Peptides against a protein of PDB entry 7UQJ. Designs and how they scored, part 110

Target 1, 160 residues: chain A of PDB entry 7UQJ
Amino acid sequence: PELYQNFNITPPRGVLFHGPPGTGKTLMARALAASCSSDERKITFFMRKGADILSKWVGEAERQLRLLFEEAKKHQPSIIFFDEIDGLAPVRSSKQEQIHASIVSTLLALMDGMDNRGQVIVIGATNRPDAVDPALRRPGRFDREFYFPLPDVKARFKIL

## One batch from the design tools (peptide; aimed at target 1 G59)

Design b2_p28_2 (made by RFdiffusion4)
Pose (drawn by RFdiffusion4):
Structure b2_p28_2 (pose): chain A 160 residues (1-160), chain B 160 residues (1-160), chain C 160 residues (1-160), chain P 28 residues (1-28)
Amino acid sequence: as target 1 above (160 residues)
Amino acid sequence: as target 1 above (160 residues)
Amino acid sequence: as target 1 above (160 residues)
Amino acid sequence: AELAEERAAARNELLEEQHAEEMPNDFF
């Protein structure tokens, strides 16, 4: 941490995995979760699948998001993996419902809002990156974007 | 106050920050929240978003808005910051749930019934200005609209 | 009435001010209420909003609307003004609440209960006319309309 | 659309619970 405090830099804490289906996005997230539970320093892994937070009560989805990010603040070494994040956080449109744009606005305020979110890495895997809200694809929330391509010749040899 | 009585004008009590993502809106609100808590006279900063207003009970979301504006009037030199305000106050639509139009109507009534002395300032950042209700964007509610643009060369030099 | 009842032209049961925001609709009702700054028993003015009638309880909103209309009949020549009548009477649908739908179901029955010797006029204002419920725009209700447009050049000169 | 209808129906059912528990009244 002194190397990052040597400058006035904050580490990148957000990655968006994107590429075609079957290219290794959830596999890489699974390997990262298995590695986080075997290096004897507790990096807590929070697994979230799509719109796991959707509820029929008003304001309960935003409350579940706030609770997920808070429980991430309670244990500083924690990670949040959002599988299929284009179903949880679509591009905000006026035609669709307000529960969707309200979830996206809560996710924007919880990733880079007024309060600091802590040492919480946020990973999102998507097959449709242009169905993710563009305000979620900027540094401070999903700084990096890893494109997982279909494997080339050497990579197919290595997979096989 | 005498200048604002010599000319028969009311000081603007509302600002709408708007601009592309990552251009300085939450940063300015964070710098103003730090400037509210430093000096000989204290300005109280009230931070809000859509999660700690929306409730699942009838008449509880508008009661939380009223409690916010009454508590800000109590601590009279005050700032109220609504981040991602298009999620809190979307354009009113009959094809949406009634809670969003009821929040927009309560917010319009509370802004039209403020102190009328420049004591409670209301600042909102929408990232998208068209999604916010046009009744809130008229002078009397959110008087000023600060456009935070993508920086030009001298501004990029100063930021770097 | 000694003049206007000679010709049998009935005064309107419901007159609707509609237009873009900031066009002076609240000013006209405030100026008509300053034309109520006259002596009593003539042109009693009631200033209500799409809020401050609707409540947590199930009967105080309709009971208060019936009482407002009964006090309007008590002082015979009287005007009821509903500013932001889309807040009191939104479109009834299946995303609509039950309390607003019953407010519309009582406001319609109170407007059809108003006698033919027109001594209570109900003026209502909105910035979105096709968001008020369609039933109050039927004959015998809010049927005469006043469109308040944005000002032209001479009108902007007089305003300045 | 079905979820928004279920949210609105759940608010109507909570209004009957508020009426049965005689909660404090407030205007909005």

Design b2_p28_2_s1 (made by RFdiffusion4, then SolubleMPNN; from b2_p28_2, 14 letters changed)
Fold by OpenDDE base, seed 5:
Structure b2_p28_2_s1 (fold): chain B 160 residues (1-160), chain C 160 residues (1-160), chain D 160 residues (1-160), chain A 28 residues (1-28)
Amino acid sequence: as target 1 above (160 residues)
Amino acid sequence: as target 1 above (160 residues)
Amino acid sequence: as target 1 above (160 residues)
Amino acid sequence: SELSEARAEKLNEELERQAREKVENFFF
């Protein structure tokens, strides 16, 4: 927020962190929440697993998403981090279309409605960006994508 | 290692990374593998999910663990990273005791057998350290535990 | 190192671990030292607190830095870990400029001189990367920066 | 404004580059 304010940059509404497992997507999301927070300006960080929203909140996933976004708005500035967002909003496959479509539609509407939500950033993390519904990857939603490459065994040597 | 030698501490055969989801346990394990590698000393990094070993390798999990440890030995120095290790070696609950006990026993034996394996480090990551069989958390196994805590809102600092 | 050679990349002389307090920067540095060492290849880990170098070694901080780097060279391969490096090398603020400038200058010279030092890696950890003199963050010095997002301050990394 | 978006993109590209470099440096 201050980084965005100081640079007169519109805060991303949604950021997709994608890359192989254990590339630090969740860590980076927490880091973003970290860097954007000051003592004067605490950013609230909400973490949800996409698969948990689908599996633990079967039939209430949409309501839980709405509540999450309202809670994030109430505690703004805030970051909503969806870990494994490909589990929450998979590309519409024929066999499970309706329930997933509704959750995706709710998430889309919630992201589109963020203009009225103030200082709420949504970060989605996935190992499979192609498994995320392309509608979520449009401008005003997860319009920014950060690739977290696998540390190649070779390339790991670059830290030390 | 010299830190261990200088303290007369046996190099950890295993390190348990524990802490809430998205605290960078997997990233850290990967970073460790990175940093340990030099031109003269490539460290091979093996990553496995505990849940994947149980679910994808049903009935072969023990064999796959043995193969993984032999491959790690063959490509030493190496790091074996078990993500979600609580999924691989849950505390013995009465209802599923035998299959889990066998995999845990295999992992225990493989970790105990690392003396003969040379330069192989095992890193287990879990969100639930108490869900990891205490036998794995004994000296000579995952005898070092690294807590990856959740970022507090205040402590959310400066990096991005 | 091999990755650096394979990509014709100069091995980082220094790595800046930055992130909020208790994010496991110190712990990572220790784990890096741990993982880089074997029975055949001991990596000596030198840990210093930046604030300790300034406060405990008032008037000898430069000499202690030189000695530390020579000791690290003597015991190569080695890692020098500066915890709270922002305490050692603060951005030049008007009121305390001269003494800090000298220590920073010494550290710069010592890092620049690492080509002649063999296998010595310097890790600086800070909670305030912007409080680290930008001269230390240049290529061939702390040219690699790792964000350690806060895990919660209370939830200290159990990496030991 | 287009300038704000371009700055946001450039900052994001730079943050992404830095994050990639940090992650690459961290993993690579």
Scores: peptide ipSAE 0.013, ipTM 0.376, DockQ to the pose 0.076; fails the geometry check
OpenDDE base, seeds 1, 2, 3, 4: peptide ipSAE 0.000, 0.005, 0.007, 0.000; ipTM 0.381, 0.254, 0.372, 0.364; seeds 1, 2, 3, 4 fail the geometry check

Design b2_p28_2_s2 (made by RFdiffusion4, then SolubleMPNN; from b2_p28_2, 14 letters changed)
Fold by OpenDDE base, seed 5:
Structure b2_p28_2_s2 (fold): chain B 160 residues (1-160), chain C 160 residues (1-160), chain D 160 residues (1-160), chain A 28 residues (1-28)
Amino acid sequence: as target 1 above (160 residues)
Amino acid sequence: as target 1 above (160 residues)
Amino acid sequence: as target 1 above (160 residues)
Amino acid sequence: DELAEERAENLNKRQEEQAARKEEIFFF
């Protein structure tokens, strides 16, 4: 937040964290939330797992996304973190169940509607960025991507 | 490894990382693996997802676990990281398929048999430690548990 | 904290995170701080940049370090995170200004004095672990090191 | 725009192929 304010950088509406499993995408999102939180300016961190939104809220997933974004707006500044977002917004296929298409469309509309949302950042994490609908990776949505690669083995974490 | 060697602490045979999703369990395991690896002493890091061993290797899961532990022994010093280990070794129930009971029993035997395995550490990660078979949480197995709590947003990051 | 308590492991007095820039050292420290904080047990996270302590507090840097450690003790359980600690505690050279030698000596004394400090963990992060005074890397200080390796460079962090 | 998308897709495909081949993530 303040970092983006100081540089007059329009804060990314959405940031996609991608990379192999266990590269710290989810940890990074949490730590960004925690890092951006100060005593004066607590950032509210919302976390959802993509597959959980799809599976737990069958027929209500769109509503739950709307509620999540409203709650994030209400508690701004806020970060919405979608872990395993590929489970929420899979690549559009002609064989997609109407349910998936509706959820993706809702998320798209919710991200596009963030112009008036104040200080809400959406972070998506995925092990498979290519399994995320390309429509989510367009400007005004997850327009910024951060690859979390494997920690290269040459690194002595000398836990002495 | 060197940490435990310097303290003459018998390296835990198994370490359970538990805590809410996105608390960095998998990252920490990778970081620990990378950390313990040096140019002179490369640690081989084996990663498996618990559900993948169960789903991809139906009828061969026990053999794949055996092979994994043999390969880890062959490439010692090594770390075997089981991500979402609750998917591999669910709590024993009277309703469990013989397959699950066999996999858990194989993992138990493989962990118990580590006395002669040299420098192999097993790290399990789970969001639900209570969903892991209590037999795995006994001494000589996952006898060490590491809670990865949520970064509490209320934690005063008093960036003084 | 609870991790170390459950294992009766004397929490490391100091942990050094090292690795190339952008490998998530600062992030992991924040995530660990935030992870170790629960609703019942808020961990206070103190963050300082090594170069900032040296540059902003010329002639007061030792006092600021003392105050930081006293405040961390007062707000225990706490984590003190020194980002870019190589800027604070450069390798001792015969040509070092008395100022650097004094700050390093103060930090050494502050880390050694942690026996009676309760639940304070110090995390240092550096891109150059070899630029950190070896005296800080001894037992009872930054006795644990964690290397954060580069994400395999081919991964475009396309910060779009 | 198209060249940036095609480069992103080609990078993604190479990463998926590398990720698929790295199912056995042996960190040596």
Scores: peptide ipSAE 0.000, ipTM 0.351, DockQ to the pose 0.078
OpenDDE base, seeds 1, 2, 3, 4: peptide ipSAE 0.000, 0.000, 0.000, 0.009; ipTM 0.267, 0.218, 0.358, 0.271; seeds 1, 2, 3, 4 fail the geometry check

Design b2_p28_2_s3 (made by RFdiffusion4, then SolubleMPNN; from b2_p28_2, 13 letters changed)
Fold by OpenDDE base, seed 3:
Structure b2_p28_2_s3 (fold): chain B 160 residues (1-160), chain C 160 residues (1-160), chain D 160 residues (1-160), chain A 28 residues (1-28)
Amino acid sequence: as target 1 above (160 residues)
Amino acid sequence: as target 1 above (160 residues)
Amino acid sequence: as target 1 above (160 residues)
Amino acid sequence: DELSEERAEKLNERLEEQQREKVEIEFF
């Protein structure tokens, strides 16, 4: 968190956390949100799950995404965390998945529509970065990627 | 797993990790698997996701659960980690969800059928322990529950 | 990371990750390093282990620390991650541990000597924050502390 | 301190309630 202030790095609008399941991607997103929240300045942390957006919001997923981004903008500084974003934005392979294509297109547009001055960060977490639509991984979207490696076996032995 | 052999503690057949999303439930399960694995004795870590068992194994979910438990038994000492187990074993509310009821019944039977001498530990993770069928939370099943708290607010404030 | 740019928080020179083993401290540090690296701006991640600095660099530990900080400064933006920093910076107890006292004094001086404009962040990880010299935990050093909670203490004792 | 644990639990409960309604964790 603090690193970025020192680095004068253009805050990426979108950050892709990728790595094997249970490598702490969601924990990191929460810890980042916590680390950025003070008594004076709270960060609003929105969490959604990719599969839930598709399954629970059938036909409303685009609207729910828009509402999520509007709410995040209203409550900025904000983090939008998409857990299992590969479930929301699968690689566009077949013409038959029009629903997925529309949701992906909406997410692309929402990420592209974020002002560079906005205090909204989008974090996507996936176990399969290659299953995420490459369009989401372009500059201005999930333009930063973080590999969450499995903790090395040697780091594991001292937990006992 | 190895710890239970050393402590002569009756290894819980099932452990429910519950707490808010991203509190490190999956990370802990992996860390436990890793910490119980030595160069001489590796623990086999099986991970499944509740929603994936329902969605990917439609009509075969019971068979896949049986195969998972057989494979875990074959490769013992083993940990079976069910991420989002509330997705697999929702509270039995309505007769319309017969598919869920059958899968839950199979999981109950598999947990009940584990011999006390087996080196197979089942870890279920949920964000909603109350959404997990209470039958799974009985003795001989997920008879141990672990709350994963959010990192305390005071721990959060010093991150800023 | 990005959120800190929005918060105008004085970037801590040093961050102490503390918590029980396998709570993801090292994973978090690596993920933060990755999170601060883009295609355009890579962060150099230096990792050292406290016990290794004492054992492998007997009589040269101060020099190796100075070289590490100089190299981190040369390759800024940088993260220096000290895993098991309690092994490097034990609480000053006895006069016989002059080697530890000198290394701690060198680390204190190196952290104090970092310019506020330097793009070098020091992350210390420990399982025993009380075993870390309190002098390291003062403002301008490891002035930010992150507790990596275990799943609740009651949760761990029954897994053992 | 038991009071800090109870406050942490109440704060976690509120954060859980807030997470249940709006998956908005205001990290205070």
Scores: peptide ipSAE 0.000, ipTM 0.301, DockQ to the pose 0.107
OpenDDE base, seeds 1, 2, 4, 5: peptide ipSAE 0.000, 0.000, 0.000, 0.000; ipTM 0.304, 0.197, 0.230, 0.202; seeds 1, 2, 4 fail the geometry check

Design b2_p28_2_s4 (made by RFdiffusion4, then SolubleMPNN; from b2_p28_2, 17 letters changed)
Fold by OpenDDE base, seed 1:
Structure b2_p28_2_s4 (fold): chain B 160 residues (1-160), chain C 160 residues (1-160), chain D 160 residues (1-160), chain A 28 residues (1-28)
Amino acid sequence: as target 1 above (160 residues)
Amino acid sequence: as target 1 above (160 residues)
Amino acid sequence: as target 1 above (160 residues)
Amino acid sequence: DKLSEERAENLNKKQKEQDAKKVEIFFF
């Protein structure tokens, strides 16, 4: 939040960190949370793994998402970080549609319901942005995407 | 840490972590310090911000560096991490030469004075390796440079 | 890397990066690989996600591990990084024993069969070190554990 | 039902322990 306030950037409702595994997505989210947390304005960092919300809360995942967003709103400025968000909101495939659709719809509603005045930022990390429901990647949701490339093999790690 | 033993690489007296901001340099240094600190061999991690040494200790920065290296030597095995080392040892530009030259010369002497048997590693982190005095980047000093690439610039941060 | 030479620490055959999610384990492993790759001595970095080896190669996971270690040995100096290694070698729980036991036994044999002269380092990353088979956490395997704390205050960099 | 509640309570306790690990990201 402070980064966006400091930069006079309207905080995106969501930021998608995507790229090959081990490119530092989760680290970047934490470093961003930390960098925004001044001595005067502590940012509350909420972290959830996408697969954990589905696996732990079969049938309650929607409620847990609501509670997470309510808690994040209560503790604003805050960051909600979803690690492996492709596990929470996988692309709509015909065989798992209904349970995933309800979680996606809930997450969409929660992101859409975030007042632009709310100092709540949602960061999703995935190795597979194409495995995230495209509805989450639209404006007003995860509308900012940050690719974490592999350090290209031609990235001369020039040890100069 | 293991990599250099396996590679029979003489431990540099200093390691320069360089790369764009948010690439995890500071976190890497901390995690390396953590990683080397076994239950049997606790590594003492000294962290200083380059700008803080200059700003807090105008005229005493040299003494503070000496004290830091003495303390690190006393608490070996140890890591001295300079975050934003370009703030401590900026490239010699004509207008700030004398005060920076003395700090650079002191840091050089301290790094050169580290016996290869000393279990003191110096890690410098910078976003601007070209803003670090080239004298520090020579063999026996920060002679190993580690580029922390951005997750490439061609990641269109498509701010969609 | 040089830390281990300085500390006269026999490079462990395996390093376990553990800690809360988003503490930079995967980024650290990549940055370590990058850091050790000089212009003269390129380190080949092999990355696998633990769950991917199990899920993609049901019944071939052992062969894929062998191929990975052979390829790493062929391209030495090399790092094998297992992200989410708890997905590859979960703790022996009674219900999934046989398939996981064979993967664990294969990984153990591959790590035990690494000649100390081999310039192959294995790094495992997990959020749940207690979810990794204890056999992998023994001397000569993942015998070095690196806790990536949340950057909290009293973080005993308890290398456990 | 009771096993789901106990799992929910134990998970809620572990989540509260994970959430109570306030990442005081001390930027030192």
Scores: peptide ipSAE 0.000, ipTM 0.198, DockQ to the pose 0.096; fails the geometry check
OpenDDE base, seeds 2, 3, 4, 5: peptide ipSAE 0.000, 0.000, 0.000, 0.000; ipTM 0.215, 0.213, 0.188, 0.180; seeds 2, 3, 4, 5 fail the geometry check

Design b2_p28_3 (made by RFdiffusion4)
Pose (drawn by RFdiffusion4):
Structure b2_p28_3 (pose): chain A 160 residues (1-160), chain B 160 residues (1-160), chain C 160 residues (1-160), chain P 28 residues (1-28)
Amino acid sequence: as target 1 above (160 residues)
Amino acid sequence: as target 1 above (160 residues)
Amino acid sequence: as target 1 above (160 residues)
Amino acid sequence: AEDLALLEEVYPEEFAEVMRYAEMLTPP
């Protein structure tokens, strides 16, 4: 931590996995979760699939999001993987419902808002990155974007 | 206050920060929240978002808004910051649930019934200005609109 | 009435001020209420909003609307003004609440219960006219309309 | 009064109808 405090830098804590289907996005997230449970320093893994938080009560989806990010603050070494994040956080439109744009606005305020979110890495895997809200694709929330391509010749050899 | 009586004008009590993502809106609100808590006279910063207002009971979201504005009047030199305000106050629509139009109407009534001395300032950052209701964007509610643009060369040099 | 009942032209049961925001609709009702700054028993003015009638309880909103209308009949020549009548009477649909729908179901029955010798006039204001419920715009209700446009050049010169 | 004079210049026809409705509700 002194190497990042040597400068006035904060580490990048957000990655957006994107590429075609079957290219290794969830596999990489699975290998990262299995590696986080065997290094004997507790990096807590939070798995979230799509719109797992959707509820028929008003304000319960934003409350579940606030609870997920808070429980992430309780244990500092924690990770949040959002599988299929383009179904949880679509581009905010006036045509669609307010539960969607309200979830996106809560995710924006919980990733880079007024309060610091802690040592919480946030990973999102998507097949449709341009269905993710563009305010979620900037540094401070999903700093990096890993493009997982279809494998080239050497990579297919290695996979086989 | 005599300058604002000599000319028959009321000081603006509302600001709407708007601009592209990552241009300085939450940063300015964070710097103002730190400047509220340093000096010999204290300004009280009230931070809000859509999650700690929206409720699943009838008449509880508007009661939370009223409690916020009454508590800010109690601590009378005050700032109220609504982040991602287009999620809290979308454009009123009959094709949406009634809770969002009821939040916008309660917010319009509470802003039209403030102290009328410049004591409670209300600051909102929408990232998208069109999504916010036009009734809130008229002078009397959110008087000023600060456009935080993408920085030009001298501004990029200063930021770097 | 000695003059205007000679010709049998009935006064309107519901007159709707509609227009863009900031066009002076609340000023016209405030100026008519200052024309109620006259002696009593003539042009009693009631200033209500799309809020401060609707409550947590199930009967106080309709009971208070029936009482407002009864007090309006008690003082014979009276005017009821509903500012932001889309807040009190939104569009009834299947995303609509039950309390607002019953407020509309009582306001309609109270406007059809108003007698033909027109001594209570209900003026209502809105910035979004096709967001008020369609039933109050039927004949025998809010049927005469006043459009309040943005000002032209001479009008802006007078305003300045 | 100043507001009534401004509203007569800004909205002359709507202001005349509002004043006519106010005279219909003014018994002698």

Design b2_p28_3_s1 (made by RFdiffusion4, then SolubleMPNN; from b2_p28_3, 12 letters changed)
Fold by OpenDDE base, seed 2:
Structure b2_p28_3_s1 (fold): chain B 160 residues (1-160), chain C 160 residues (1-160), chain D 160 residues (1-160), chain A 28 residues (1-28)
Amino acid sequence: as target 1 above (160 residues)
Amino acid sequence: as target 1 above (160 residues)
Amino acid sequence: as target 1 above (160 residues)
Amino acid sequence: SELLELLREVYPETTAELLQLLDMLTPP
């Protein structure tokens, strides 16, 4: 908080990791959750896949998102990691309008409703940032984007 | 390519990795992508799960497959890795005939439509090769099969 | 078997691993499968995600469960690991009653039908034990529960 | 530490920026 105030940087409520598959997005999110955890300050890491929330909870995805954010708030400091977030909040296609629109709207509302004082970071990972609803990429949501390029062969063998 | 040419092996358009879970099928596919990547020639690795394509894109799985193959062709040399391909193209059961038949037909058409000169390898991974539609296991599709036996304890701990 | 007999512990037909995300439930299940495997006695490890079974097999999840248990029995000694089992057998919510009720009933019947002499262990993993249908948590099913607390930083880095 | 070191080796700038962002959210 104080560092963000000092840098006039609004603490990103959401961080979007994007780049090719196997670039370490999920690994980075886990490593960050581990590195920011100390014995004194354990970061609670919540991992979800975008597709899993849609498929598990036909008509309950919104409720599961709310419960996830409530649980993250209860266990703060927390990281909510959405792997394959393009599966949860794809760009609005005409065919999927009804089911996805409410989930996207719920995720938007949950991100907008996070107090800037809450120690909850939301990390989204995608291989296709352009497939993520642009409404999620606005300031106060996933407003920081990190590109994960393909590592070189040596770096890739270390990640494998 | 050159290795396949030198061995008079028609580069398999599709390779089926099959074996018990945790045998390193996904790791092998990634390691192959890494080992075939050089600084001069980066292999683009596309990973998808069979179930994720079905669940994310109710009625759009065919479009997503087409887009995936187009993107792989654009970024060649490429590996398309379908994890749990039995989830995408299961053996035709009487109940699922309508939804799965079109997806299987699309995947078949995409594999058949690959130019032999295209540097796109398709790797399917499954724990149940017999649960994969036999049409996918025909020559010019997943025509090479690799069995992944359970590693010993030491090898398994390295894969975990 | 013999170890359970020697300890007067009814071999758990089902073990529920529960705890926060990233506590190593999946890793533990795999490590157990590896550690119990010798060159002489390979444990076959079957991993499934609860959501994947529901999403892959719209109206066939029951058949896939049966096939899974049959295959596990054929390849005994076996571990069936259900990751995110709350996605397969959630607490009966009023909205999902029809689709989930039959899957839960099938899983219950399969667990109840396991001969206590069968070398098939079922491990369920969840982040929310209270989201798992209580019928699965009864004696003779997932009757052993293991809580995975958040590891310290050092332990977490070993799991990551 | 090994994983973070690996990530620092592979993505030095990205890892540094992300750690800085997290440090700002997790004041000591």
Scores: peptide ipSAE 0.038, ipTM 0.288, DockQ to the pose 0.241
OpenDDE base, seeds 1, 3, 4, 5: peptide ipSAE 0.040, 0.040, 0.014, 0.036; ipTM 0.386, 0.384, 0.258, 0.349; seeds 1, 3, 4, 5 fail the geometry check

